# Peptides against a protein of PDB entry 8HF1, part 62

Target 1, 320 residues: chain A of PDB entry 8HF1
Amino acid sequence: NVMLYATKPTEVMVSFPHQEQVLTVTRLISAEIEKFYVSLDLMNIGVQPIRRSKSLQCLRDPSKKSFVKQLFNDFLYQMKEYGIYAASIAIISLIVEFDIKRRQAETLSVKLMHRTALTLCEKIRHLLVQKLQDMTYDDDDDNVNTEEVIMNFSTPKVQRFLMSLKVSFADKDPKDICCLVFVERRYTCKCIYGLLLNYIQSTPELRNVLTPQFMVGRNNISPDFESVLERKWQKSAIQQFRDGNANLMICSSVLEEGIDVQACNHVFILDPVKTFNMYVQSKGRARTTEAKFVLFTADKEREKTIQQIYQYRKAHNDIA

## One batch from the design tools (peptide; made by RFdiffusion4, then SolubleMPNN)

Design b2_p13_8_s2 (from b2_p13_8, 7 letters changed)
Fold by OpenDDE base, seed 2:
Structure b2_p13_8_s2 (fold): chain B 320 residues (1-320), chain A 13 residues (1-13)
Amino acid sequence: as target 1 above (320 residues)
Amino acid sequence: SIEPIKEIELELP
């Protein structure tokens, strides 16, 4: 039980300015997604063929449209929370997902629905990439993956996170690093992973220092082929992190799912700590004598965050 | 006494 081990990591809070990056491109993208939702609601996808259990029958058609809306809502969240650069990576994940669903479609109407979603994702990708290119003055796709572009098109939270990584790990021995990065949502793991790959590659002080991996919680709700690939990847990612072939692991609710990761010297909480359990479990991974537990807070939420952490500390001490 | 959380501000380069 992680709660029984009194880990005393150094707790650090990094403040960042609350800037709503209201870019014209983000408004355009949001408006295109809303228009798509109206069109999606009007799409007749017909009654899907009943292959299995009676309980799934009435929920199938809504579930397919709801899944499409969920992916776009998740994308909109990523764009808001992490910025345009992270959104340019996140949209690729939607493209892949909708292409898989398009190919797996049992009906022409469902195939068309996923094709329409895919077409919107390609339009969004173009809008994002164009906005990234507008800063580089270069038409080369490689120029959008610079440290400068990543920083400029990231939210203040992500900027401070990347800076915290650079300050913490620049020119260090990779063997001395065991870092966890906690995020709230499963899809954020992959988005932040892609961002970190590009950032690390573009940052000379980190390119031979940090090797990121990510792990997503086992939502084994669907026994589909996708779940087998996801399980294989999770096992590989965990093994690479255990073997030291990866020294930074991005995690969502993985600790709640009983996935044991090794003791780490750095734990970053990229998203707000919403629960006492998340606080204790994530903090409980920072087990080395010099371990750091790093939180990020907007300046406007600073006092609230401090009070919440003090409440969690008190509650933890009362149980320990 | 609850130890105060260490606060840091990082300047953008």
Scores: peptide ipSAE 0.322, ipTM 0.849, DockQ to the pose 0.817
Fold by OpenDDE base, seed 4:
Structure b2_p13_8_s2 (fold): chain B 320 residues (1-320), chain A 13 residues (1-13)
Amino acid sequence: as target 1 above (320 residues)
Amino acid sequence: SIEPIKEIELELP
């Protein structure tokens, strides 16, 4: 048994100012979603036939209203945590999902509910895009994807993350890069992926250097709810990363779920480390001698984050 | 002794 002396990665903490960007547009969007929830609660969509699928006592909300609210709550979280630029990408995923659900609706009332949700998403998208255009004198939609617009309409956390990528990877050989980015939530993977595609395309020093991919973990909801398409995407994304066709992988909790990813030289933790297992497993992927394990913390949470990391380091050294 | 974490403050350009 060659004890692979897992070279302990260099741990780095990047601080960022806690700015609650109180944008008028963010308040307006939140208020429109709240008004929609009141309207949604008043909608009579009838009793959905309880398909007695034996195992999932997950109360399929017989109204499907809880799922609609979940998607908007997930959107509101992304807008708050990552900024309005990330929100402009996230809203497209809601539009796609509600259009699918509208087309799959078994009743006119359910179809109308998803149509109303879709109309709200289209309004939100317009408000977000209009706000991104306020920095551009040119009415061209393509002009909102500049490095400047991305940076100015991202949260301080995302700004520091993007800067960390630029500083770490500018003008490097793509073959020397194996990067993981961990996020807490499944839907954030796709949002940050879309943001990174636009950022890399707008940043000359990262063009042809970083090739991002994203992978969502196994849904804790039965593998029967994972679309065949999502499972194919996950397999393809992992394979591209293993083959070196992608050198940056965005993941949600996938290591806790036992997805085998190659050894990396960079691991970024974009969201707070909530568990010891997440800490050990994510850190355990940074295995090169020069490997970096980078986490982001708000200044107000700095002391708490440092204490938590030291507790995790101690616990890891007691087991390892 | 637990080695202190390296802290970095990145200033926006």
Scores: peptide ipSAE 0.315, ipTM 0.849, DockQ to the pose 0.815
Fold by OpenDDE base, seed 1:
Formats: sequence, structure tokens, C-alpha cells
Structure b2_p13_8_s2 (fold): chain B 320 residues (1-320), chain A 13 residues (1-13)
Amino acid sequence: as target 1 above (320 residues)
Amino acid sequence: SIEPIKEIELELP
């Protein structure tokens, strides 16, 4: 019985102040989305022909209204959890998705619905970009992607995450870095990826050190909705991370399926650990002798988070 | 013995 004492990673908890800085712009955006939901509920989209697409999802949303609401709810979540800078990136993903859905619309009513959603997204984008520009002297779009703008318009959690990356990896050899970042939601992976690209590019100490990629967990529900491009991109991203061409991978927590991700020396959990399985799976990727497992917690939730981690540690030790 | 979690406070610059 070679009990391979899997070297337990050092668990680190980074606290951040609970700042409910509800910016006026975030309230305005939320109110515009709520007004849009009222309008959306009044829209008669008609009975869409149930395309017998074998995917159960097409059966669940005959009006496609729930999908539209889901995307805006995910955006509102990202704006709240990560800040208005992250929201400015997240809204672009909604614009792209609604434009695709608008072009794929089989009926004028569905086309109009997606067009109305797209118009709202463009309005939201302008409100966000305008707010980011309030700190820039020059109206140039490139000026909103500075380290200062990113930091000032990110939530305390994201600020502490970015600082943790800077402190951990500034001027290091890229080969010595194997970092995972876990987030809860699929759309958050892409949003945080875009944020990190801009942050790394604006931070000289990280520009030649960190090469980020992202991976979206397979939604169990429909391999058919993953564009061939998304699947190719995911395979390429994983391969780049395996080959050391990328040294930071952003993953959704839905990595239940055995994507054999290499032993990492850093694992960041950007979102709260909601399940024991997520704790074990994410922590189990930090396998090097000096591996760090980093959690973020609001000061108000510190005690609850500590207790939860101790419960998970106990449960893990009882199984091992 | 449950090892205490290492806590880090990062100050904003």
C-alpha cells in the first residue's frame, strides 16, 4: 500500500471588503433590463414550429424568451459579481449571441425580439463604455483598457484576484507557472478571460509571463449546440495549456467530466465553493509540492467560508 | 489537527 501522500496544497484565503458600491449606471442598466422584460412578456412570438431537434432544450423554450432572459440575468450577475469593466466585456458576448439568433430567426416576431434585445445590449454597452471613459482624458477606446481603469471598475473580489496574480507571477519564468482559475458560470470564463487579456497587456510585469486560455465545461445537454468552432477552440486551448504555450486556464466549475488537466502549482477559486465535489476536484488539481489553492471571501462571509472549508477538509480526510 | 487556513489581506495600491 504505497499511500502516495498526495502533497496537500497550501490553502490560502484572500479576504476582500464587501463594498456594495451600486453605481448609478448599474441601477440604470438593471432598470432598463426590467423594462425590457415587461416588454418581452407582452411580445407575441407565436407558436414556433417545434423543430424535432432531439435536444430537450428546444422543447423547453418554445418562445425562446427564457433564453433571452437567461442571458440578461447572467449579464446582471457578472456586472454585480465582477464589476462594470467585466460587464463591458460580457455585453459583447450577448451582442454576438443575439446577432446570431437574429440572423437565424425563422419568423419576423422572433427576429424582432432578438433585434430589440440587441438594441438594448448596444445601449448598455454605450452606458458602460461611457462610464469607463469618465476616467480617461482621451476618448480613444484603447484608453479604457489600462490597469487603472480595470482595477477601478472591478469589484473588490476581482481587484484582489488581479493583485494576487501580480504578486504571485510578476517577472517569473512562464515555464514555472501552471495556473487554474475556477469560475461558476460558462459566460464568466469568457468575460474573465477578456479582462485578463487586457490586464496582462496593460501590466508590464505580466505581459510576457502569463498567457491565459479559457475552457468551457461541456454542457451535458447538447453537444449539438457547441459550434464546431467552439469545440476546436476548446481542444486547442487545452492542448496549448498541456504544451505550456498557455500557463493560465480559466475553467467553469462544471468540469465534472475528466478533462485531464495537468498538475498545477496554483489554483484560484474566484467564485464561492458551493459543493464538496467542486472543492475536491479543484483542490485535486493543485498537486505540486508548493501548490497553492487560493479562495476569495468577503469579510462578512469569512467565518462561514472558513467553517465550510473545515467541513470539506474533514469530509475529504474521512474518504481518503 | 486541522491546519489553519492561511489568510492574506491584499491592500490596494
Scores: peptide ipSAE 0.329, ipTM 0.854, DockQ to the pose 0.810
Fold by OpenDDE base, seed 3:
Structure b2_p13_8_s2 (fold): chain B 320 residues (1-320), chain A 13 residues (1-13)
Amino acid sequence: as target 1 above (320 residues)
Amino acid sequence: SIEPIKEIELELP
């Protein structure tokens, strides 16, 4: 009996400098959102009509304001963790969501609340785009999507991630690539997807090599609130990745939900590994003979990250 | 023996 030693993936840790670059534009945007929260708390949106569906009983009056605050808090997180360039993409998703909510508003007060949120998003978008244009000689909006602009307005973590993709996949056969990228938050999947589309298009060595897709985990709150469009899109994205029409998939928590994704040769963990389950499930997708499992760590958190990985390795070997 | 994690430093171009 040749014990097929299951070839364990090569674990790699990429360090990045901890730079809290507090840009003036980031402070201005944060201050505008804080002012908006004060205004939002003063808004009387009235008692919302209870929609008679049994699953919707929990969506009382606080839920609509809370949802608006959640979207802006997720945006602020993305701006801090991924940088100004990623934030310029993330704000478009908020604009789309608030425009939909504005059109679907059952009351004038709720319509006004979503209109005010939308106007703030448009102001934030303008401030972000102006800051990206500071490096371009021409006022052409299309010139902000260069490799140089993406790199300069990304956090050190995102810079090291993009460099790791370039080093790993430059001029390779797209058929030999099966890559997963794990992120913590649902909204980060769309943001990093948009960033990767622009980066791949601006990088000749990757343009015909990487075809990205993204998968959003199911909302734990209610699968009923996933739009029919989001569910169709998710099924299509999974199928494209299975068929090899996409070779890079961005995921948030999707593997925890039992989505059957094929064995991959590369797994990138863009955000910190917070749980043993996330470590085992993400690493468990790197199953090819030469598979790589790549982690990113700030220099300040390096020792703590190494100790945590060794604890997870020990715990995994004790269960296996 | 716990194999040490491979560390990589990527220099920015």
Scores: peptide ipSAE 0.330, ipTM 0.857, DockQ to the pose 0.824

Design b2_p13_8_s3 (from b2_p13_8, 7 letters changed)
Fold by OpenDDE base, seed 3:
Structure b2_p13_8_s3 (fold): chain B 320 residues (1-320), chain A 13 residues (1-13)
Amino acid sequence: as target 1 above (320 residues)
Amino acid sequence: EIPPIEEITLPLP
């Protein structure tokens, strides 16, 4: 009986300094969003028709105002957790979403609400791009996507993540790489994907080595709200990763039970591990020989994080 | 200067 000792992945913890760089631009953007929320609460958009889902649960379609606030709150979170450079990419996704919703608006009042949100996003984009240009001597928009600008306008967590990718994958064969990156929030997947595309393109040692994709977990609450376009994109991204046309996949912590993602040799957890299930499911993807499981922690939370990981290891060994 | 990556290998218990 050859006990196939499942080679447990090597668990690595990367520490980063807890520096809340409170830039003047981030305070100004937060204050403009707060002013917009006061204005939004005063807007009369009328009674929204309850979409009867055919399934027995009347999922009240979230109020069109609540969805606008959710997108801006997710943007504020991304700006705080990942930095100004990541925020400049995140705001483009809001612009696209509000322009679509403005065009699809059934009433003038809803159209005006989405137009006001769009105008605020365009102002925020301008403020972010101007701040990225403050380090470039040349007014050329193309110069904001350099390795230096990305690193300087990223949080210490994102800086350590990018450095860890460069050290781990510089000059490797693309075929030998199967990497997963886990993030907590759905909208972070697309933001970090855009950041990685620009970083890889600006980093010669990674340009022909890493091909990123992103996968957003299915919203189990309403498969009907996922656009046909999003479902097609997810299927294409998964297939490219299976075929080896992509070797780095960014996933939200909602790993769908039943997405057969191949055994990976690298798993990065960019956000804090908040649950036992997240730890077991993400670690369970690092299945190759010599697989690495990399965690990121703030220096102040290091001891607490280590203790939590040992508790999760013990609980996992008691079930296995 | 971005300080070096401090990596700690978490030993298997």
Scores: peptide ipSAE 0.335, ipTM 0.860, DockQ to the pose 0.098
Fold by OpenDDE base, seed 1:
Structure b2_p13_8_s3 (fold): chain B 320 residues (1-320), chain A 13 residues (1-13)
Amino acid sequence: as target 1 above (320 residues)
Amino acid sequence: EIPPIEEITLPLP
């Protein structure tokens, strides 16, 4: 029970300037998604035949359009919260998902819907990559994965996170590092994982120091919807982290789902702490005497964040 | 007494 240990990690708050990303490309992408939603609402996908197969795969038609919109809304969130570099990685997850759904489509109308979504994702990917290339002299796709491009096309929050990793872990022994990175959303785990892989590879001081992994919580939907591959990946990632083969784990709110993650010396909360449970559970993973619990806050939310942390500390001390 | 949170401002690149 994570609540039973009065963990006293050093709590650190990293501030970042609130910058609204006023990029023409982000506005164009948002407008293209909005146009797509209008088109999607007009699509007649018909009533899906209730397959009598015992698999819960009989998502009713409204759920299929809703799922498409949810993925694009999650993408728009990631683009806003993490930047266009992170968005260039996040869009690949949508491409993969829509291609799977296109191939699995039981009707021509549903196949067409997922194809249209996929075509939009490819257009978005092109717009993002083209914008990343504006800083490169060469049209080589590998040139967009530099430390400079990652930093310039990331939000101030992500920039501060990456800088905090560099300052914390530059030239350290990998065995002395046990780091958790908490994010709010499932899809953000993969996005930040891809970003970190590229950043670490492009940062000599972190190369061979940080080995990232990610784990995604079980969908709040039945374990039957979790692909066998996702479950295998999750088990493998957790095992690699336990064995020290990975020393940085990106996770969503997975701690609520009974995944026993080891005690860590660093815990980064990349997204706002929204609940007392999230605070206690994430902080409860920073168990070493030198453990750091690092929060990120926009300057405009600084006072509110401090007050919330003090309330959570008080409430935690009242239970301990 | 609840100790103050340590605040770090990293320079912008």
Scores: peptide ipSAE 0.279, ipTM 0.837, DockQ to the pose 0.781
Fold by OpenDDE base, seed 2:
Structure b2_p13_8_s3 (fold): chain B 320 residues (1-320), chain A 13 residues (1-13)
Amino acid sequence: as target 1 above (320 residues)
Amino acid sequence: EIPPIEEITLPLP
């Protein structure tokens, strides 16, 4: 029981300025997604052939449009919370997902729906990449993956996170590092993983120090839709982290799923701590003698965050 | 220039 271990990590809060990155490109992308939602609502995808029980019949068509909207809503969230560089990585995940769904489509109408979503994703990718290239003055896609471009096109939260990693781990022995990064959403794990790969590769002080992996939470709503590939990836990522072949793990709901992750010396909470259980469980992974538990907060939310952490500490001490 | 990290150590109760 993670709650029973009196882990006393050093709790650190990193503040970041609340800057709404109001870029013209983000407004354009949001407008294109809204226009797509109007078109998607007008699409007749027909009644899907019933392979299984009558109860699933009425839920199939709404579920497919709902899934498409969910992916774009998660993308919009990632673009807002992590910035346009992270969004350029996130859009690739949507392209892959919609291509899989397009290939798996049993009807022409569903195939066309996913094709239209793909066409929008490619347009969004082009708009994002073009905006990243505006800083490099070079048309080479490889030139957009520099430390400078990553930092400039990341939100203040992500900038502070990357700086905190650099300060914490520059030129350290990779064997002495066991780091967890908690994020709220499943899709954010892949996005932040891709961002970290590029950042670490572009940062000499981290290139041979940090080896990231990611673990996406199990979709408890539809275990039957969890691809065999995703399950294989999760097992491999956990094993690499246990074996020390990876020393930084990005995860969402790993602790809620009962996935046993080793004791870590660093725990970063990239997204706001929304629940007492999230606080206790994530903090309970920072178990080494010099463990750090790092929270990120907007300056405007600093006071509220501090009060919430003190409430969680009090509640934890009352149970312990 | 990205401003330095403002870290505050949250005191242990």
Scores: peptide ipSAE 0.334, ipTM 0.854, DockQ to the pose 0.098
Fold by OpenDDE base, seed 4:
Structure b2_p13_8_s3 (fold): chain B 320 residues (1-320), chain A 13 residues (1-13)
Amino acid sequence: as target 1 above (320 residues)
Amino acid sequence: EIPPIEEITLPLP
């Protein structure tokens, strides 16, 4: 038994200043969402027909109101954690989802609820795009996707992440790159994917180097409600990454469920490491010689993050 | 101008 000493990856921590970009636009958007929640609570959507899922567990279809609130709460989180530019991409995903739900509405009251949510998303999109255009002299929506606009309207965390990608991968052979980016939330995968596409396209040193994909977790709540499209996309994205047609994969905690992803040379943890399992599994993907495992931390949380990583290292060594 | 990345290599235990 040659115990292949899995070469422990080099663990790197990147710090960033905790600047709450309290933009007037973010306050306006938050206030409009809170007003909408008050209005949503007053809406009479009637008793929903219990969809007889063939599975005997009547998992109460989360109240259609609770699902609407969840999507806006996830949007508010993305705006806070990743910035205005990421929020401008995230809001498009909400628009698409509410339009689908509006078309699938079985009652006029539910259709009206999703229409009201959609109208709010369109208002939010306009406020975000207008703010991105404040830096562009041209009123053309396509001109907001520059490296400068992306960097200026991203949080310090995202700025450091994008700079780390540029420094790590500028002018490299795309075949030598196998990169994972871990995020906490399912919706963040799509948002960061869209941001990375625009950033890579605006950055000459990365344009022919990085080909991103994203992997969305299986919806544990109801595998039957995963659109056939989402399941096809997930299979295609994993296959492209295995075939080397994609060399950067954005993923959430899904790699826990035994998705065999190749040995990676770079692993980025964009969000805080909250569990020992997430630490071990994500670090365990950095298996090549000279593999890097990169963590991002706010300066105020730096000491706490270091202590947490040392505790996880100790616990991992005590089990090994 | 965004300041350069400060990378801290966490020592291997």
Scores: peptide ipSAE 0.242, ipTM 0.816, DockQ to the pose 0.098

Design b2_p13_8_s4 (from b2_p13_8, 6 letters changed)
Fold by OpenDDE base, seed 4:
Structure b2_p13_8_s4 (fold): chain B 320 residues (1-320), chain A 13 residues (1-13)
Amino acid sequence: as target 1 above (320 residues)
Amino acid sequence: MIEPIEEIELEVP
């Protein structure tokens, strides 16, 4: 029970400017996805056999169309919240998923639906990569994975997060670092992991300092559909973090499931803290004497965020 | 030029 630990980490808030990067490319991508939704609604995929999984009446519409829309909506969220660079990584995960679903399709109509979604993902990937390349003045270096490109095509939130990592960990001993990064959504863990790998590799002061991993919570919707590969990856990632072979772990709200993560010296909350439980559980992982608990907030939401954190502190002290 | 990080320590009451 994490609530019983009187951890007093230093709580830090980092503000970032509210810039909606209204890039023409993001508008084009959004318009192409909306056009695809209209086409998807007109597709006749026939009656799909409802596999009655016995256990959870989880209202995820077993509609293969709803799943396709969910993946694109998750992508649009990542593009908005983390920027174009993060979106260029996120789209690869959609390509992989739609190719798997296309190969597993039981009907020609379902196969065609996933093929059409895959074709859209390749178009989106091309638009994103082209926009990342437009800043490389040197026609010869196709390498969009520089510190400069990552920073310029990330949202202000992600820019401040990456700067906070650089300031906190530049030239430190890897053994002295135990860092957690909390994100709201499961799919964001993998996207931010890919971004961090490229950023760390492009930042000399961090290359031999930070070794990131990501952990995705158990899929409460269907433990039966968790691939054997995903379960193996989760176990391996946790073990690497316990053994000190990884010193930065990206996770979603996994702490509710009782995953025993060691005491950390840094906890970053990349997304807004929406619940008291999330606040107490995430803060309760910052257990060292000099532990830092870092929050990110838009300047517009700064006062509201401060008030919410003080309310959570008061509520925590009243229970302790 | 990315603006310097403004870190605000949230005072422990």
Scores: peptide ipSAE 0.284, ipTM 0.801, DockQ to the pose 0.098
Fold by OpenDDE base, seed 3:
Structure b2_p13_8_s4 (fold): chain B 320 residues (1-320), chain A 13 residues (1-13)
Amino acid sequence: as target 1 above (320 residues)
Amino acid sequence: MIEPIEEIELEVP
């Protein structure tokens, strides 16, 4: 009985400089969102009709304002963690959501609230796009989607991630690639997906090599609020990845137990590994003989991250 | 200048 020693994936750590991109535009956007929160708190949206969800949880009145604040807080997080280029993609998702909510508004006051949020998103989009254009020397090239613009307006973490993808996959056969990218937050999956589409299209060595998809984990809090469109998209994205029509999948850290994702040869952890379960679940997808498990860390947190990974390895070997 | 990616292989002790 040759015990097939399960080939453990090669674990790699990539360091990046801790640079807070403190741009004037990011301060201006943050200040405009804070002013909007003060205005939003003063808005009387009146008592909202209780939508009976199947779960008997009455979504009370504060839920509509709290949802607007949550979307802008998630946007501010994405701008800080991934940079201005990623923020220019993230704001489009807010525009789409607030326009849907504006059209679905049952009261004039709620319609006005979502309209005011939408107007702020359009202002933010204009400020971001204008800042991306400031580096194009040619007044005639409206194309903010170049490799150079993406790299210059991304955080050091995202820059190192994109460079690691280029080094790992340049001119490879797309059939030999099965890659997972893990992110912490649900909304980051779509933002990084849009960034990767533009980066791959602008990078000749990757254009015919990488085909990205994204998957958002199910919200444990309310499966009823997942749009029929989101559920159809998730099923289609999983199927494309199983069929080999997509070879890179972006996932939130909430991989539900039971998404039968194939054995991958590359696993990238873009955000910090905060839990033992996240480490075991993500590493457990790197199952090929030459599989790589790549972590990203700030230089200041490098030693602490190494110690945490060794603790997780020890704990995993004691359970196995 | 593409700054070299500092990759550290986390060897199993």
Scores: peptide ipSAE 0.289, ipTM 0.798, DockQ to the pose 0.098
Fold by OpenDDE base, seed 2:
Formats: C-alpha cells, sequence, structure tokens
Structure b2_p13_8_s4 (fold): chain B 320 residues (1-320), chain A 13 residues (1-13)
C-alpha cells in the first residue's frame, strides 16, 4: 500500500513562464482541423455492421467519428501543451493510427473517412516540418532534430523539463538513474518519448546516460487486435525498465492501474497534479534516500499549485 | 513541519 510508506522525497517545483506560443502555423493547423470536423460531420459513413451485439439496432457508429475527433483533439492538446516540435512527433502517431484504421475498414465509406483524416495529417505534418526547417538553413531532415530546434519549438514547460533532465543527469552513471516522468494523457507518453529520444540523441551529455521507455494505460474499452500489441509492448517496456535496460519511464495514469514499477530516485510530474491519488501514488514512487519529486508549474499558477500541494501533504499526513 | 517546496530557477540559455 503506497500510502502507508512515509516516503520523504525532496519536493522540487520548477516554474516556467506562461507563454502561449501563438504561431501562425498553430492557428492554421487548428483551423484546418475545425474545417475537417465540419466535413466529418457531413460524411455519411452509413450503417456499420454490428459484429456480435445482440441489439440489431443499426446505430450509425458515432464511435468511429468520435474516435477520429478524439485523436485530433489530443493532437491539438499536445501541440498547445508541449509545442510544435512535440506536435511533429504526435502527428506521426495519428498517421499510423489512421492508416491502420483505413486498412481495417470494412466499408468504403469508413475507408474514405480514415483516408481523409490521413490526408489532413500529412498536410499538418508538412506544415509542422516546414516550420521546423524555417529555422534550419539546411534542407536535411536530420537538422530538425537538434537540441536547439527541440528547445526553440518546445513550450516553456517542456524547455524547463529538458533542462531539468540535463542538469539532473548530465554525465551520470546510467545505473544510478531510475526516473519516472508522469503525464496526464495516454498519447502524450508516446509524444514525449519521441521528443526525449531525439533530445537525448542530440545532447552529448545524455546520449549514453538516459535510455527512455514509455508505458500507456490499458484502455479496457477496445479488446481489438491493437490491445494485444499494446499489451506486449507494455510488458516489454516494463521489463526493460526493471532489468535496467531503460532508466527513464514515461507514464500516464498506469500507476493507478496497479502496474508495479520499482522504487525510483527521480519522479517528474510534467502535467498538473489534478488529484490527491495522483500526488500520493507518483510521490510514493520516489523512495530512495535522495529521491527527488519534481513538479512543473506556470508562474501564474505557482501560488495555487503550492497551496494544492500543501493541502495534499496535509491530507496525506492525516491518513498516515 | 511540512518542508517547503524547493524552487529551481532554470535559465534558458
Amino acid sequence: as target 1 above (320 residues)
Amino acid sequence: MIEPIEEIELEVP
């Protein structure tokens, strides 16, 4: 029971300036997604054959359109919260997902819907990559993955996170590192993983120090073939982290699902702590004697965040 | 005593 062990990690708060990256490209992308939603609502995907439900009610499967909108909404969130560089990685995940769904489509109408979504993702990818290249004088794809490009096209939160990693882990022994990074959303795990891979590769002080992995919560909602691949990958990622073949793990709410991760010396909370349980469970992973628990907050939300953490600490001490 | 949260100001180079 993580609540019963009085872990006293050093709690650190890193503030970042509240700068909304209002780039023309982000506005263009948002407007293209909004136009696509209007088009998507007008698309007649027909009646989908309900496999295995006893109710012969020909429900238009709003779930397929809803899923498409969810992926783009998650992308828009990632672009806003993590920046254009993270968005360039996030869009690849949408491309892969829509290509899978396009290939799995049982009807021409659904196939066309996913193809249209895929075409939009390719347009968005091009707009993002072009914007990353506008700062790189060289047309080479390798030049968009530099430390400088990653930093310049990341939000202040992500910049401070990357700097905190560099300061914390530069030239350290990989064996002495057991780091967790908590994010709120499932899709953010993969996005931040891709960002960290490129950042670590571009940062000489980290390239042989940090080996990232990610783990995503089990969406119990779809027992589809994707859930088997995800389950295999999650098991492999967790095993690599247990074996020390990975020393940084990006997690969503997976700890709430009872995935036992080892005691860590660093825990980063990249997204706001929204619940007492998230606070206690994430902090409860920082169990070593010199463990650090690092929070990120916007300067404007600093006081509110401090008050919330003190409330959670008080509530935790009253239960312990 | 609830230990204060330590603040780290990281300057962006």
Scores: peptide ipSAE 0.225, ipTM 0.711, DockQ to the pose 0.788
Fold by OpenDDE base, seed 5:
Structure b2_p13_8_s4 (fold): chain B 320 residues (1-320), chain A 13 residues (1-13)
Amino acid sequence: as target 1 above (320 residues)
Amino acid sequence: MIEPIEEIELEVP
């Protein structure tokens, strides 16, 4: 038994300051969403008859109101965790989703609910774009996608992540790069993907070096919410990464035991490692001899994070 | 100015 000593990746921790950017615009947006929830609770959309298809449909709130609240709560989380620039990209995904649901609405009451949600999203988009334009001299939408605007309107975590990418990959051969970026939430994958596209396009040293893709794990909660289009897109994104047409893949932590991704030389964990399984699975993708495994932590949580990583290392060495 | 990245290698104990 040649125990191939899988060369353990070099584990790196990047700290970032815990600065809550208390922007007036973020407070205004939160207050508008809260007012909308009060209005949403007063909306009579009727009791949808529980169609007796047994197991998985019983979890759909017959009101569809819970889903609307979930999307806005996920948006508020992204705005807090990644910043205003990331929020300006995230809101577009809500606009697209509510417009689809408005068109697919079987009743006038459900159509009106999604229309009201869409109107709020357009107002939020305008407030975000206006705030990004405060740093630009020109009114053109293209000027909000500069490296400076992206960095200034990103959280310290995202700033450190983007700087780490620039330092790690500036002027490198694209063929020598195989990078994974792990995030906690499904919707964060697309948000960080859009942010990275704009950042790479605005950063000459990364232009033609990094080609990002994103993949969302299978939604175990409802396979019916995965559009056939999303599943086809995920399969295509994985294939592009395998073929070397993409060299950076953004994944949600729902990389369950079934995504055969190639051996990577860089693995970034953008969100906190919450479970031993997430630690082992993500670290187990950094398989090259010079592989790096990079963790991001707030300065206040640094010691606690170090202790958790040492506990996970010990537990992994006791099982392996 | 964004402060330089402090990278700490987590030594294997």
Scores: peptide ipSAE 0.299, ipTM 0.809, DockQ to the pose 0.098

